# Peptides against a protein of PDB entry 3PBP, part 41

Target 1, 203 residues: chain A of PDB entry 3PBP
Amino acid sequence: LNEKDLNLILNKSLVMYESLDSTTDVIVKRNVIKQLQFVSKLHENWNSRFGKVDIQKEYRLAKVQGPFTINPFPGELYDYTATNIATILIDNGQNEIVCVSFDDGSLILLFKDLEMSMSWDVDNYVYNNSLVLIERVKLQREIKSLITLPEQLGKLYVISDNIIQQVNFMSWASTLSKCINESDLNPLAGLKFESKLEDIATI
Target 2, 203 residues: chain A of PDB entry 3PBP as posed
Amino acid sequence: LNEKDLNLILNKSLVMYESLDSTTDVIVKRNVIKQLQFVSKLHENWNSRFGKVDIQKEYRLAKVQGPFTINPFPGELYDYTATNIATILIDNGQNEIVCVSFDDGSLILLFKDLEMSMSWDVDNYVYNNSLVLIERVKLQREIKSLITLPEQLGKLYVISDNIIQQVNFMSWASTLSKSINESDLNPLAGLKFESKLEDIATI

## One batch from the design tools (peptide; aimed at target 1 L188)

Design b2_p20_3_s3 (made by RFdiffusion4, then SolubleMPNN; from b2_p20_3, 12 letters changed)
Fold by OpenDDE base, seed 3:
Structure b2_p20_3_s3 (fold): chain B 203 residues (1-203), chain A 20 residues (1-20)
Amino acid sequence: as target 1 above (203 residues)
Amino acid sequence: SSKLETKKKIGKFLIERAKS
């Protein structure tokens, strides 16, 4: 397995999720989301953390166990399908925000309140990964892709059919990173978690 | 670690915020 293969798996996972509809069991939908998140995370960390892994084996385990939780998950999104996932760095210390898009045009920004713990031991496969909802951004458009640039902290580019938009959340992410790095939550008091949306270019 | 504990606290904060 290589990076290209991971991309293919990611795409296939997205397509699979898109095939889910309102009649699909909620548990199945949740599992597919978790699988997508898992594959996406593998992709993100391919060159850094995980190295070569047996994706098929790990994918199957993730399917059954659901390695990710999102709390709270917006109830309105239960009937919709996740379309893209991205991780955005918010500082140079590798603090990051996770973003997931849905086919209703929503973006959810998520915080990893737990460090991902996963055992790759065949005899002891264990995972622990929690995501917490920070913000929901309703774009009300079909999201084709999410792009991040490593040199641009706290910025997400959203590509639709006719426009590229930038979501900038450094207004709160800078404070969040500071809180993490300094082990002080006081600056969060009164902080508004509202991202800025800007049109970058028409297509 | 202190960082891990801080992240947990932040998570709790965010969850409580969502309930308000």
Scores: peptide ipSAE 0.649, ipTM 0.942, DockQ to the pose 0.498
OpenDDE base, seeds 1, 2, 4, 5: peptide ipSAE 0.646, 0.646, 0.646, 0.648; ipTM 0.942, 0.942, 0.941, 0.942

Design b2_p20_4 (made by RFdiffusion4)
Pose (drawn by RFdiffusion4):
Structure b2_p20_4 (pose): chain A 203 residues (1-203), chain P 20 residues (1-20)
Amino acid sequence: as target 2 above (203 residues)
Amino acid sequence: STIDVRKQVGEYLIEKQREE
């Protein structure tokens, strides 16, 4: 955990602690407070020279959160099954797109709009477990796998049956991160959220 | 806040997809 990232989760934790009011669900309030306490403890034991911190076994037992809401979910896909999931980096600030494969050779590019709180005990804990559909890409080929190269932002390799295609969504993803970082939604108006699809090779 | 902006981006995208 480098210094930049350590401070990022601390500040996110502080923003949520302040975001607490009385209507806030008791279970959620507990987790937000626990998150702040935990992230603070990490900050106290963080070894700056190595950029690392030890984590006791107690804090590593966590229960799953979900299911995430996928909004708006495409109606056709109720007849199909999800195959793979990938994570693609958009910028240098941990901003990412979640990609999911389906039986129909389709791809949904998702964005997480709500900040999650950390949770350890709560069963079936859902809260800000929210994803939003940005785009759907139908390759009409059998998608065998998804691959990413850390060196290339906003690009995803999709291995179909005899083709390796590259879905390139920096056309809109670059603007998306700018608005996230500049807190200005206007550049999004009019932007067509269409990814450049490109055949890389025959396999 | 960045978290608020992200929520607003999500709302915008939901409205745009529903309009399609």

Design b2_p20_4_s1 (made by RFdiffusion4, then SolubleMPNN; from b2_p20_4, 13 letters changed)
Fold by OpenDDE base, seed 3:
Structure b2_p20_4_s1 (fold): chain B 203 residues (1-203), chain A 20 residues (1-20)
Amino acid sequence: as target 1 above (203 residues)
Amino acid sequence: SKLETKEKIGKFLIEKRKAE
């Protein structure tokens, strides 16, 4: 997940929100609002750290291309703010997991379940419109940074004030990668999506 | 296809969370 991806998600959320009217189902309306709030907080955090981004052009394109899709909404994180984003490779075929940290000390692991969902430019930029929650890891620490190493598949390093921790999700990501690459979902049956947390160093 | 597989995985994950 990068700046463009984040902007895409925000734009999709805005488009979906604007599509709501008085006839919209109450449950749908509530879910869309929650999603928009979530993405807005994420974007605000991003802008505070990396600067403001003009999303007007992309927003106009998103309006004609389709809806916002993030499932399930992390309801427990509704009142919290996203602090960091990272993308972790899980194989050499460029399958990846998206990670987002929050100011409550939570880390969510997300799956990109759609490809080629939208083109935002004449240069055929392809953006993913959907993220799916895989796992929530509760660290209960102030997360300062997320670090990934290209040579270490399925590993995320979380830096807090006093500790560096490793999140290793290859226990399930290896199977996920296999399922994607072989187009076979059978290995997912009975799979536990539980990452391993290990203290690496004290600060 | 890879695309279809990813979509199915997404659906699987969503249903798993609903069951928890």
Scores: peptide ipSAE 0.623, ipTM 0.937, DockQ to the pose 0.549
OpenDDE base, seeds 1, 2, 4, 5: peptide ipSAE 0.624, 0.623, 0.620, 0.605; ipTM 0.937, 0.937, 0.937, 0.941; seeds 1, 2, 4, 5 fail the geometry check

Design b2_p20_4_s2 (made by RFdiffusion4, then SolubleMPNN; from b2_p20_4, 12 letters changed)
Fold by OpenDDE base, seed 4:
Structure b2_p20_4_s2 (fold): chain B 203 residues (1-203), chain A 20 residues (1-20)
Amino acid sequence: as target 1 above (203 residues)
Amino acid sequence: SKLETKQKIGEFLIKKQKEK
């Protein structure tokens, strides 16, 4: 991945974002917006490393207020490309985890530490511009798609060439949800952010 | 507030990752 490639991805993401309208499916809207956020963060990270001016920063700021950051971004993934994005509910829909897959077969689980109310039914969107790394899951597979089921909290289904795998992170997400909802961080002490990976089916 | 809590969680997580 080089600057040119990153810019291309960013442009594509922007085009996708601009294509959103009132008739767009809510899930599609979420995915596109989150993709844009992610790519924007990548671009910022790139610029920070090389001291380059982001020409599209003004555009991003116009559409998505504020800077985008992923903290920390895994250094090993700087040269890899994001392939899929998903949002997984961890409770009654108030809290969620963002997952991004990469072409090295990695999954990154991300926390939105700056969440503003986002309305998908209006033209004026409020975006979360901050994502924090929780866990990196190395699947070492070519990830084709990410699937989530609304009725299954803290579960992500990863489809590769020959297998469907489930990533279950409720072991820590339940605690995280509790911490958020109760405004108490004490339960985070000693918590292991390790997801369970299970093979579900061959395809 | 919930927002403040999320921010603190974020800080916690960042710190934890840096310690690895």
Scores: peptide ipSAE 0.646, ipTM 0.945, DockQ to the pose 0.537
OpenDDE base, seeds 1, 2, 3, 5: peptide ipSAE 0.642, 0.643, 0.643, 0.628; ipTM 0.945, 0.944, 0.944, 0.948

Design b2_p20_4_s3 (made by RFdiffusion4, then SolubleMPNN; from b2_p20_4, 12 letters changed)
Fold by OpenDDE base, seed 4:
Structure b2_p20_4_s3 (fold): chain B 203 residues (1-203), chain A 20 residues (1-20)
Amino acid sequence: as target 1 above (203 residues)
Amino acid sequence: SKLETKEQVGKFLVEKQKAK
């Protein structure tokens, strides 16, 4: 997930939020609000780190975009602030996992079941975008940074105050990658989506 | 297609989360 993707998500979330009315189902409203809050927090942190992004123009263009969903939204993280985001490749192709950290010390791993694309032309309609929750890893640390190494598939390094930890999700990501690449979901049956956490070094 | 597979994977994952 990069700045452009984040902006896309934010814009779509805003549009979706604005579409809510009194006739909207309560569950839908709640989900939209949660998603908006989630992505806005991401954006806030992004802006603080990389500079403020003007999304006004993009927001206008996003009106013709499909909705964005996080399914399920990690409700427990609703009141927490996203602190870092990273994208981790799980194969040598284009399959990737999105990781987001929160100020409660949680890390969520997300699957891009739909490729995020934004049309910058108001005459073009783009497909819906979504992120799917795979796993929540509770580190219970102040996460300062997320680091990925291109040569290390399915591995995320989490830097906290006093330790570097590795989150290795190749235990399931290899299977996931295979399923996607081979168009066969059978291997997902019974698969545990549990990442391995290992202390790498003290700081 | 790969895209369709991703969508199906997504659906699978969602259902798995709901089952927890």
Scores: peptide ipSAE 0.637, ipTM 0.945, DockQ to the pose 0.539
OpenDDE base, seeds 1, 2, 3, 5: peptide ipSAE 0.633, 0.634, 0.635, 0.634; ipTM 0.944, 0.944, 0.944, 0.946

Design b2_p20_4_s4 (made by RFdiffusion4, then SolubleMPNN; from b2_p20_4, 14 letters changed)
Fold by OpenDDE base, seed 4:
Formats: structure tokens, C-alpha cells, sequence
Structure b2_p20_4_s4 (fold): chain B 203 residues (1-203), chain A 20 residues (1-20)
């Protein structure tokens, strides 16, 4: 983890924190708060070792809204609870992957095959968006937060109690993006939907 | 169309999961 990346993560976390209001989902609030806590701790540690990181840039908050359905829903996760949701851009054309974490330490990566109106406001739950399962990543950690950086396509940062990990799915997301943009599914044949997991930093 | 493509991708992915 370099200074730039930490700065970006912190900015994103701050923006998300500032976006919290009375209508924000409890899970989202929890996630954002925890994210900020952990990132702040990292920032403090970084400052102590390498000097002060200057926070100068704010990023757009992109949140996944509900309600949605997951198809297929992994049977193993049926008894577990979703803990965090994030949206990750995979190209500059605004194609995106949805990620949901569960309290078993799993991440599921999801494709939005249908776009409908969504809201975190319970009163506005009119439509369920369709989300299709792409991949399950088992981290076997208590996932505290999911972080995305707008300039880092196909990358998700997962914060647990003791570590930040990067999930990089550009190995398949680049192909997926191409398929979407070119309206050609042929490249999906034989594609492995396996993300790369990397430890970024300890907390 | 974009919508059709996404739908087709969705179907593809669903079938892939079922095949596992």
C-alpha cells in the first residue's frame, strides 16, 4: 500500500461517512463507520512512519441500492447475513460489478443484468433489481468494510479487523466489459471468473 | 442493444452457475 492508495481510500471513506444521514441503511452506516475507523487507524500509522498524508480530493459516493435479488443465491450463504454492499466500476462506460459481503467472511461478486429503480428508502421499494452471481470469494474473516476507488477499475478493498485485502477481478471483468460494450458474448466462453486476492496492509 | 446484451450475459452466468 502506497501513500497515494491510502489517501484515496481515506478520501473515499470520508466521503462515505459524510454522506450518512437518517435515511441511510443501518448496515451501510455500520460499514462506513467501521471503514473510517480502520482507515483512520491506518492513516495514523502511516503518518507516524512516513509523514502526514494530505487529503485533498473527494470522490463521488456510489452506493448500491436495494431491493435486489441474487440469482442463484449461494445455498451456503442462506443462513448468513449480508454485512456490506459495494459497487465497483469495471470500465469508463459505467459498467459495474456489485459486491456483497456476508458474516461468514464470504464475498459474492454480482452482475446487474437488469437495471431498475432502487432505493435504500424502504418507502421506495418498488422494484427488485436482478443480480447474477459471478463469483464467491471466501475470506473467512469478519468483513468490516468494503472500499472502492473510482480510478481503480475492477478492484475492491476489503477491510477486516487486522488486514486490508484487495480483490482484483479485472482478469475477467475486462472481458465482461468488452462483451457488454461490443454486444458479443463469445469471449465469455471458457472465461474463468476467478478474482485475485492480495494482502495490502495490516491494521 | 445494451439491455439485451446484459440480459444475455445474465442468462449465461446463471447457466454457468448451474453447471457447477
Amino acid sequence: as target 1 above (203 residues)
Amino acid sequence: SLLETKEQIGKFLVERQKAK
Scores: peptide ipSAE 0.624, ipTM 0.939, DockQ to the pose 0.405
OpenDDE base, seeds 1, 2, 3, 5: peptide ipSAE 0.620, 0.620, 0.615, 0.622; ipTM 0.938, 0.938, 0.942, 0.939; seed 1 fails the geometry check

Design b2_p20_5 (made by RFdiffusion4)
Pose (drawn by RFdiffusion4):
Structure b2_p20_5 (pose): chain A 203 residues (1-203), chain P 20 residues (1-20)
Amino acid sequence: as target 2 above (203 residues)
Amino acid sequence: LYEYFLEENSKPAKIYAKLV
């Protein structure tokens, strides 16, 4: 955990602690407070020279959160099954897109709009477990796998049956991160959220 | 912070996360 990232989760934790009010669900309030306490403890034991911190076994037992809401979910896909999931980096600030494969050779590019809180005990804990659909890409080929190269932002390799295709969504993803970082939604108006699809090779 | 995964053979698709 480098210094930049350590401070990022600390500040996110502080923003949520402040975001607490009385209507806030008791279980959620507990987790947000626990998150702040935990992230603070990390900050106290962080070894700056190695950029690392030890984590006791107690804090590693966490229960799953979900299911995430996928909004708006495409109606056709109710008849199909999800195949793969991939994470693609948009910028240098941990901003990412979640990618999911389906039986129909389709791809949904998702964005997480709500900040999650950390949770350890709570069963079936859902809260800000929210994803939003940005785009859907039908390749009409059997998608065997998804691959990413850390060196290339906003690009995803999709291995179909005899083709390796590259879905390139930096056309809109670059603007998306700018608005996130500049807190200005205007550049999003009129942007067509269409990814450049490109055949890389025959396999 | 989180590991994201799919529930197999579920419909509609379900995504879960676990803190790591």

Design b2_p20_5_s1 (made by RFdiffusion4, then SolubleMPNN; from b2_p20_5, 6 letters changed)
Fold by OpenDDE base, seed 2:
Structure b2_p20_5_s1 (fold): chain B 203 residues (1-203), chain A 20 residues (1-20)
Amino acid sequence: as target 1 above (203 residues)
Amino acid sequence: MYEYFLVPNAKPAQILAKLV
């Protein structure tokens, strides 16, 4: 964690806090408030000289959130097992696509459109309990692993038995990134969510 | 940044996330 990352988290936490209203679920409110308190305390305790932050023990107990559903869930994948998961950056602002592989050789590309808070008190805390399905790619191969390279935005490497393939989704991810960053969905109108698949290497 | 995890053997598939 560096100062820039901390500031980003703080800003996100503030935005989440400001979004709270009388209709917000009590559990959500509590988690958002606790996150803001945590991040604020981290910021207060930031040692810029050493790039260090002291984290109290209680805050290290942040829980895993979810489960998140895939929305819409592809009916064809209902009876298949997810095998791998990877996160791919689409910009320098840390917007990410989540990619999941299945044992039928499918890949799904997912987006978390809303920021979530850390879970502090409740098991299985869910705030915005879905990942939005953007694209399904059928590889018709047994997927062994998913690899991402931080220097390569919008690219996923899929490793199968004898081949490495690249899934490149920058054709739409750049537009999506812009929409997120500008809070304007208009550029998504008419956008085709079709990634490019390319063979990179045979092993 | 979030780290994502699969719920083992979930059908339909389910994902967990943790802020890191």
Scores: peptide ipSAE 0.510, ipTM 0.926, DockQ to the pose 0.762
OpenDDE base, seeds 1, 3, 4, 5: peptide ipSAE 0.492, 0.497, 0.498, 0.498; ipTM 0.921, 0.923, 0.923, 0.923

Design b2_p20_5_s2 (made by RFdiffusion4, then SolubleMPNN; from b2_p20_5, 6 letters changed)
Fold by OpenDDE base, seed 5:
Structure b2_p20_5_s2 (fold): chain B 203 residues (1-203), chain A 20 residues (1-20)
Amino acid sequence: as target 1 above (203 residues)
Amino acid sequence: LYEYFLVKDAKPAQINAKLV
């Protein structure tokens, strides 16, 4: 975590806090407030050795949020097992795609459209837990691993038994990034979510 | 900003996340 990332998390936490109203669930309020308090304290004590230790302790107490729902969930994948998960940056900011592989050889590309907070004091905390299904890529092979390279935006490397393949989704992800950053989703209308699959090397 | 995790053996598949 660097100062820029901290500021980004702080801003997100502030936005979430400001979105709270009288209709917001009490558990949501609590978690959003705790996250804001944590991040604010982290920001205030960024250069403090003592502050860092205390913040680290608080961070260790934070739990995962979930489960997420994939929307829509492909019915064909209900009976299959997810095998790998990776996160791929689509710009030099904060926007990313979540990729999940399945034992049928499918890849799903997912987008988190809503901000979330961690679970701080409640087990099984679920809020803004939707992942939007963007694309399903069928590789028809056993996927062993997913690899991403930080310097390569919108690219996923898929390793199977005999081949390394690249999935390149920048054709649509660049537009998605722009839409998010500009808070205008209109350019997504009519956009084809079709990634390019390319064989990189045999193994 | 978030690290994502698969819930082991979940059917349908489930994902958890933690702030990084």
Scores: peptide ipSAE 0.492, ipTM 0.930, DockQ to the pose 0.751
OpenDDE base, seeds 1, 2, 3, 4: peptide ipSAE 0.481, 0.480, 0.481, 0.483; ipTM 0.926, 0.925, 0.926, 0.927

Design b2_p20_5_s3 (made by RFdiffusion4, then SolubleMPNN; from b2_p20_5, 9 letters changed)
Fold by OpenDDE base, seed 1:
Structure b2_p20_5_s3 (fold): chain B 203 residues (1-203), chain A 20 residues (1-20)
Amino acid sequence: as target 1 above (203 residues)
Amino acid sequence: MYEYSLVPNARPAQILARLV
């Protein structure tokens, strides 16, 4: 964590807190409040000289969030096993696409449409438990690994038995990034979510 | 930033996440 990242998390936590109302579930309210308290305390205790914060033991007990469901889920993949997962940056503002490979040779590209909080005092806490399906790419080969390079926005490298391929989705990811940053979904109307597949090297 | 992982052997596939 750096100071910029901490400020971003604080702002997100404040927005989540402001969204709470009388109709919000008690478990959701509790988790959002605990996260805001945690991040606020970190911000108050930030040591700018060392770029470090002391985190109390109680707050280190935060749990993993989920499970999240892919929505809509492709019917053809219900009986297949997910094999790899990777995150790809689409801009310098920390917007990301989640990519999952399957044992049928499919890749799915996913987006987190809603902000989530950490799980604190509830086992298996789930809030905003969906990832939106953007695109499915069919490679029709066994996928061994997924690689991303931080300096290469909107690019995924897929390693198979005999080939390395690049998936490039910047054709639509630049528009998606703009929509997120401007809080305007209108530019998504009529946008085609079609990534470019290219062979890079034979193994 | 969030770190994502797969739920082992889940069908349909499911994803876990944590804030990092």
Scores: peptide ipSAE 0.511, ipTM 0.925, DockQ to the pose 0.702
OpenDDE base, seeds 2, 3, 4, 5: peptide ipSAE 0.511, 0.504, 0.506, 0.503; ipTM 0.925, 0.922, 0.923, 0.922; seed 4 fails the geometry check

Design b2_p20_5_s4 (made by RFdiffusion4, then SolubleMPNN; from b2_p20_5 with E7V E8P S10A K14Q Y16L)
Fold by OpenDDE base, seed 5:
Structure b2_p20_5_s4 (fold): chain B 203 residues (1-203), chain A 20 residues (1-20)
Amino acid sequence: as target 1 above (203 residues)
Amino acid sequence: LYEYFLVPNAKPAQILAKLV
């Protein structure tokens, strides 16, 4: 965690807080408020000189969020096991794609369309746990690992037994990034979500 | 912002996330 990341988390937490109204579920309100309080305290205690923040006890009480719902979930993949997961940046901001591989050789590219908070309650809290299925790429091989390079936006490297392949989805991800940043989904109309697959090296 | 994790051997697949 650096200052930039902390500021981003703070801003997101503030936006979530500002979205609360009289119709918002009480549990949602409580979790959003707790997150904002935590992040605000971290920000106040940020030591810019050393690039450190003391982790508060409250963070240790926070639980993981999820499970996520994938929509639509490919029916064929109900019987297969997810093998790898990676996050890929699509811009220099915070927009990212979640990529999951399966033991049938499929890759699914997912987008988190809604903001969420961590679970700050004793009980399980799940809210805005949606992932949108953007694309399914069928590699027809056993995927051993997924690699991302921070300097290479919208690119995923897939390692199999005998080959390294690049999945490049910037053809559509640049438009998606623009849509998110501008809060306008119109440019997505008619966009084909087709990634380019290229062999990089044999292994 | 979030680190994502797979629930081992879940069918259908399940994803969890934690704040980074």
Scores: peptide ipSAE 0.536, ipTM 0.943, DockQ to the pose 0.755
OpenDDE base, seeds 1, 2, 3, 4: peptide ipSAE 0.529, 0.531, 0.530, 0.530; ipTM 0.942, 0.942, 0.942, 0.942

Design b2_p20_6 (made by RFdiffusion4)
Pose (drawn by RFdiffusion4):
Structure b2_p20_6 (pose): chain A 203 residues (1-203), chain P 20 residues (1-20)
Amino acid sequence: as target 2 above (203 residues)
Amino acid sequence: SEEYEQAILDSANTIIENKK
């Protein structure tokens, strides 16, 4: 955990602690407070020279959150099954797109709009477990796998049956991160959220 | 990270299974 990232989760934790009011669900309030306490303890034991911190076994037992809401979910896909999931970096600030494969050779590019709180005990904990559909890509080929190279932002390699295609979504993803970082939604108006598809090779 | 990704993948299938 480098200094930049350590401070990022601390500040996110502080923003949520402040975001607490009385209508806030009791279970959620508990987790937000626990998250702040935990992130603060990490900050206290963080070894700057190694950029690392030890984590006791107690804090590593966490229960799953979900299911995540996928809004708006495409109606056709109810007849199919999800195959793979991949994460693609948009910028240098941990901003990402979640990618999911389906039986129909389709791809949904998702964005997480709500900040999650950390949770350890709460069963079936859902809260800000929210994803939003940005685009859907039909390759009409059997998608055998998804691959990413950390050196290339906003690009995803999709291995179909005899093709390796590259879905390139930096056309809109670059603008998306700018608005996130500049807190200006205007550049999104009129952008077409279409990714450049490209055949890389025959396999 | 793996658990998170798996939860998302399961979420997509849960949505589908609930509809069926």

Design b2_p20_6_s1 (made by RFdiffusion4, then SolubleMPNN; from b2_p20_6, 10 letters changed)
Fold by OpenDDE base, seed 1:
Structure b2_p20_6_s1 (fold): chain B 203 residues (1-203), chain A 20 residues (1-20)
Amino acid sequence: as target 1 above (203 residues)
Amino acid sequence: KDVELQAILDSFNALIEKKR
C-alpha cells in the first residue's frame, strides 16, 4: 500500500460515509463508519511520518462502488495508532496481503483485492469493496519495523527492540491465492486464518 | 541456522537502507 492507494481508499470511504441516509441499513452504516475510522487513522499516521498529504479534491469524485467493510473489525484498534505498513506477496501473480501494525503491538492482515472482497462471505467475515481484515496478531511488543523479502512469499518479519519475529501466513494464503486465481471462494469455507509466529533472532 | 540468520539480517539492513 502506497500513499496514492491509501488516499484513494480514504476518499472512497469518505464519499461512502457522506452517502449514508435514514434508509441505509444499520449494518451497512456501521461498517462504513468503521472503515472510515480505520482508514482515517492510517492516513493520519502516514501524514505524520511522510509529510502532510493533500487529499486532492479530484479523488472525491470516485463513485461509491459499494460498502467498504472490515467485518469483524476489532473495535479496540480504533483507539490505537498505526505504526507501520507493509505489503506481502502471496503468489507470483501479484496477489498481496497488506499488513498494518499498531502501537498496542497488534498486527492486522488485510486482503487488497477489491473484486474478490465484494463476493466474499466466509464464516464470520463479511467482505465488501475494501481492505478486508483476515487476521489480527497480538505481539504485545513495540513494533519498530515491518520487513518483507520478495523471495519469501507469505512471510513478514517484525522487528522489535530485542527480537525479530517471523509471521508466516502461507497456511491460509495459499488457499486464498488459489481462490483469487480461480475466481472460486468455496475453498475458503471453514479455512482457519491463523498465522505461525516464530522467533528468528535476538537483537 | 546462523548463516541463514546472517543472510536475513543482511537483507533487512539492505532494505532499511534502501528505504532511507
Scores: peptide ipSAE 0.029, ipTM 0.474, DockQ to the pose 0.021
OpenDDE base, seeds 2, 3, 4, 5: peptide ipSAE 0.028, 0.028, 0.027, 0.024; ipTM 0.517, 0.413, 0.504, 0.446

Design b2_p20_6_s2 (made by RFdiffusion4, then SolubleMPNN; from b2_p20_6, 9 letters changed)
Fold by OpenDDE base, seed 1:
Structure b2_p20_6_s2 (fold): chain B 203 residues (1-203), chain A 20 residues (1-20)
Amino acid sequence: as target 1 above (203 residues)
Amino acid sequence: SDVLLQSILDSANKLIEEKR
């Protein structure tokens, strides 16, 4: 954690705080306020001459927590079951997309719509974190497993009964990575979210 | 990471069940 990272977290926490309204659940309000207070205290201490930040035990117990919503959810997939999940790195800066497979042979590619709220109350926290649907890929196969390799950015290997296929997302994921890193979503306008499929091996 | 991924998977299936 450096000063730049801390400022980014502070700004995100402020945005979350400003999003609170009369319809927001009381538990969500409490946790967002606690997060803002924690980050603000860290920021204050970082600017202080004291090189050691004391973090209270309660804040150290904070975790990222669901539930999650996927938007939009493809209407056809309401008849099917989610089977496998994988995370795909799209750059060396730890930006990731999430892939979920279904028993119809579909893959959905997801990205975080909103920053995940931290659970500051271990026993009592409910916050609906939103995921955005980027792409749906229809393989029309029974998917046995999803494999990613850390040295291969934006690539997913799909294992079926008789074939291994590579899904390559880098046609659009490189642009997405740039948008995230630069905090500018304008380059996504007009981008085609079409991944490349290749057969790697028959088994 | 594994707990988070499982939570997403569970949420997807819960969403499906609620809409059927």
Scores: peptide ipSAE 0.237, ipTM 0.805, DockQ to the pose 0.690
OpenDDE base, seeds 2, 3, 4, 5: peptide ipSAE 0.217, 0.222, 0.233, 0.227; ipTM 0.788, 0.796, 0.800, 0.795

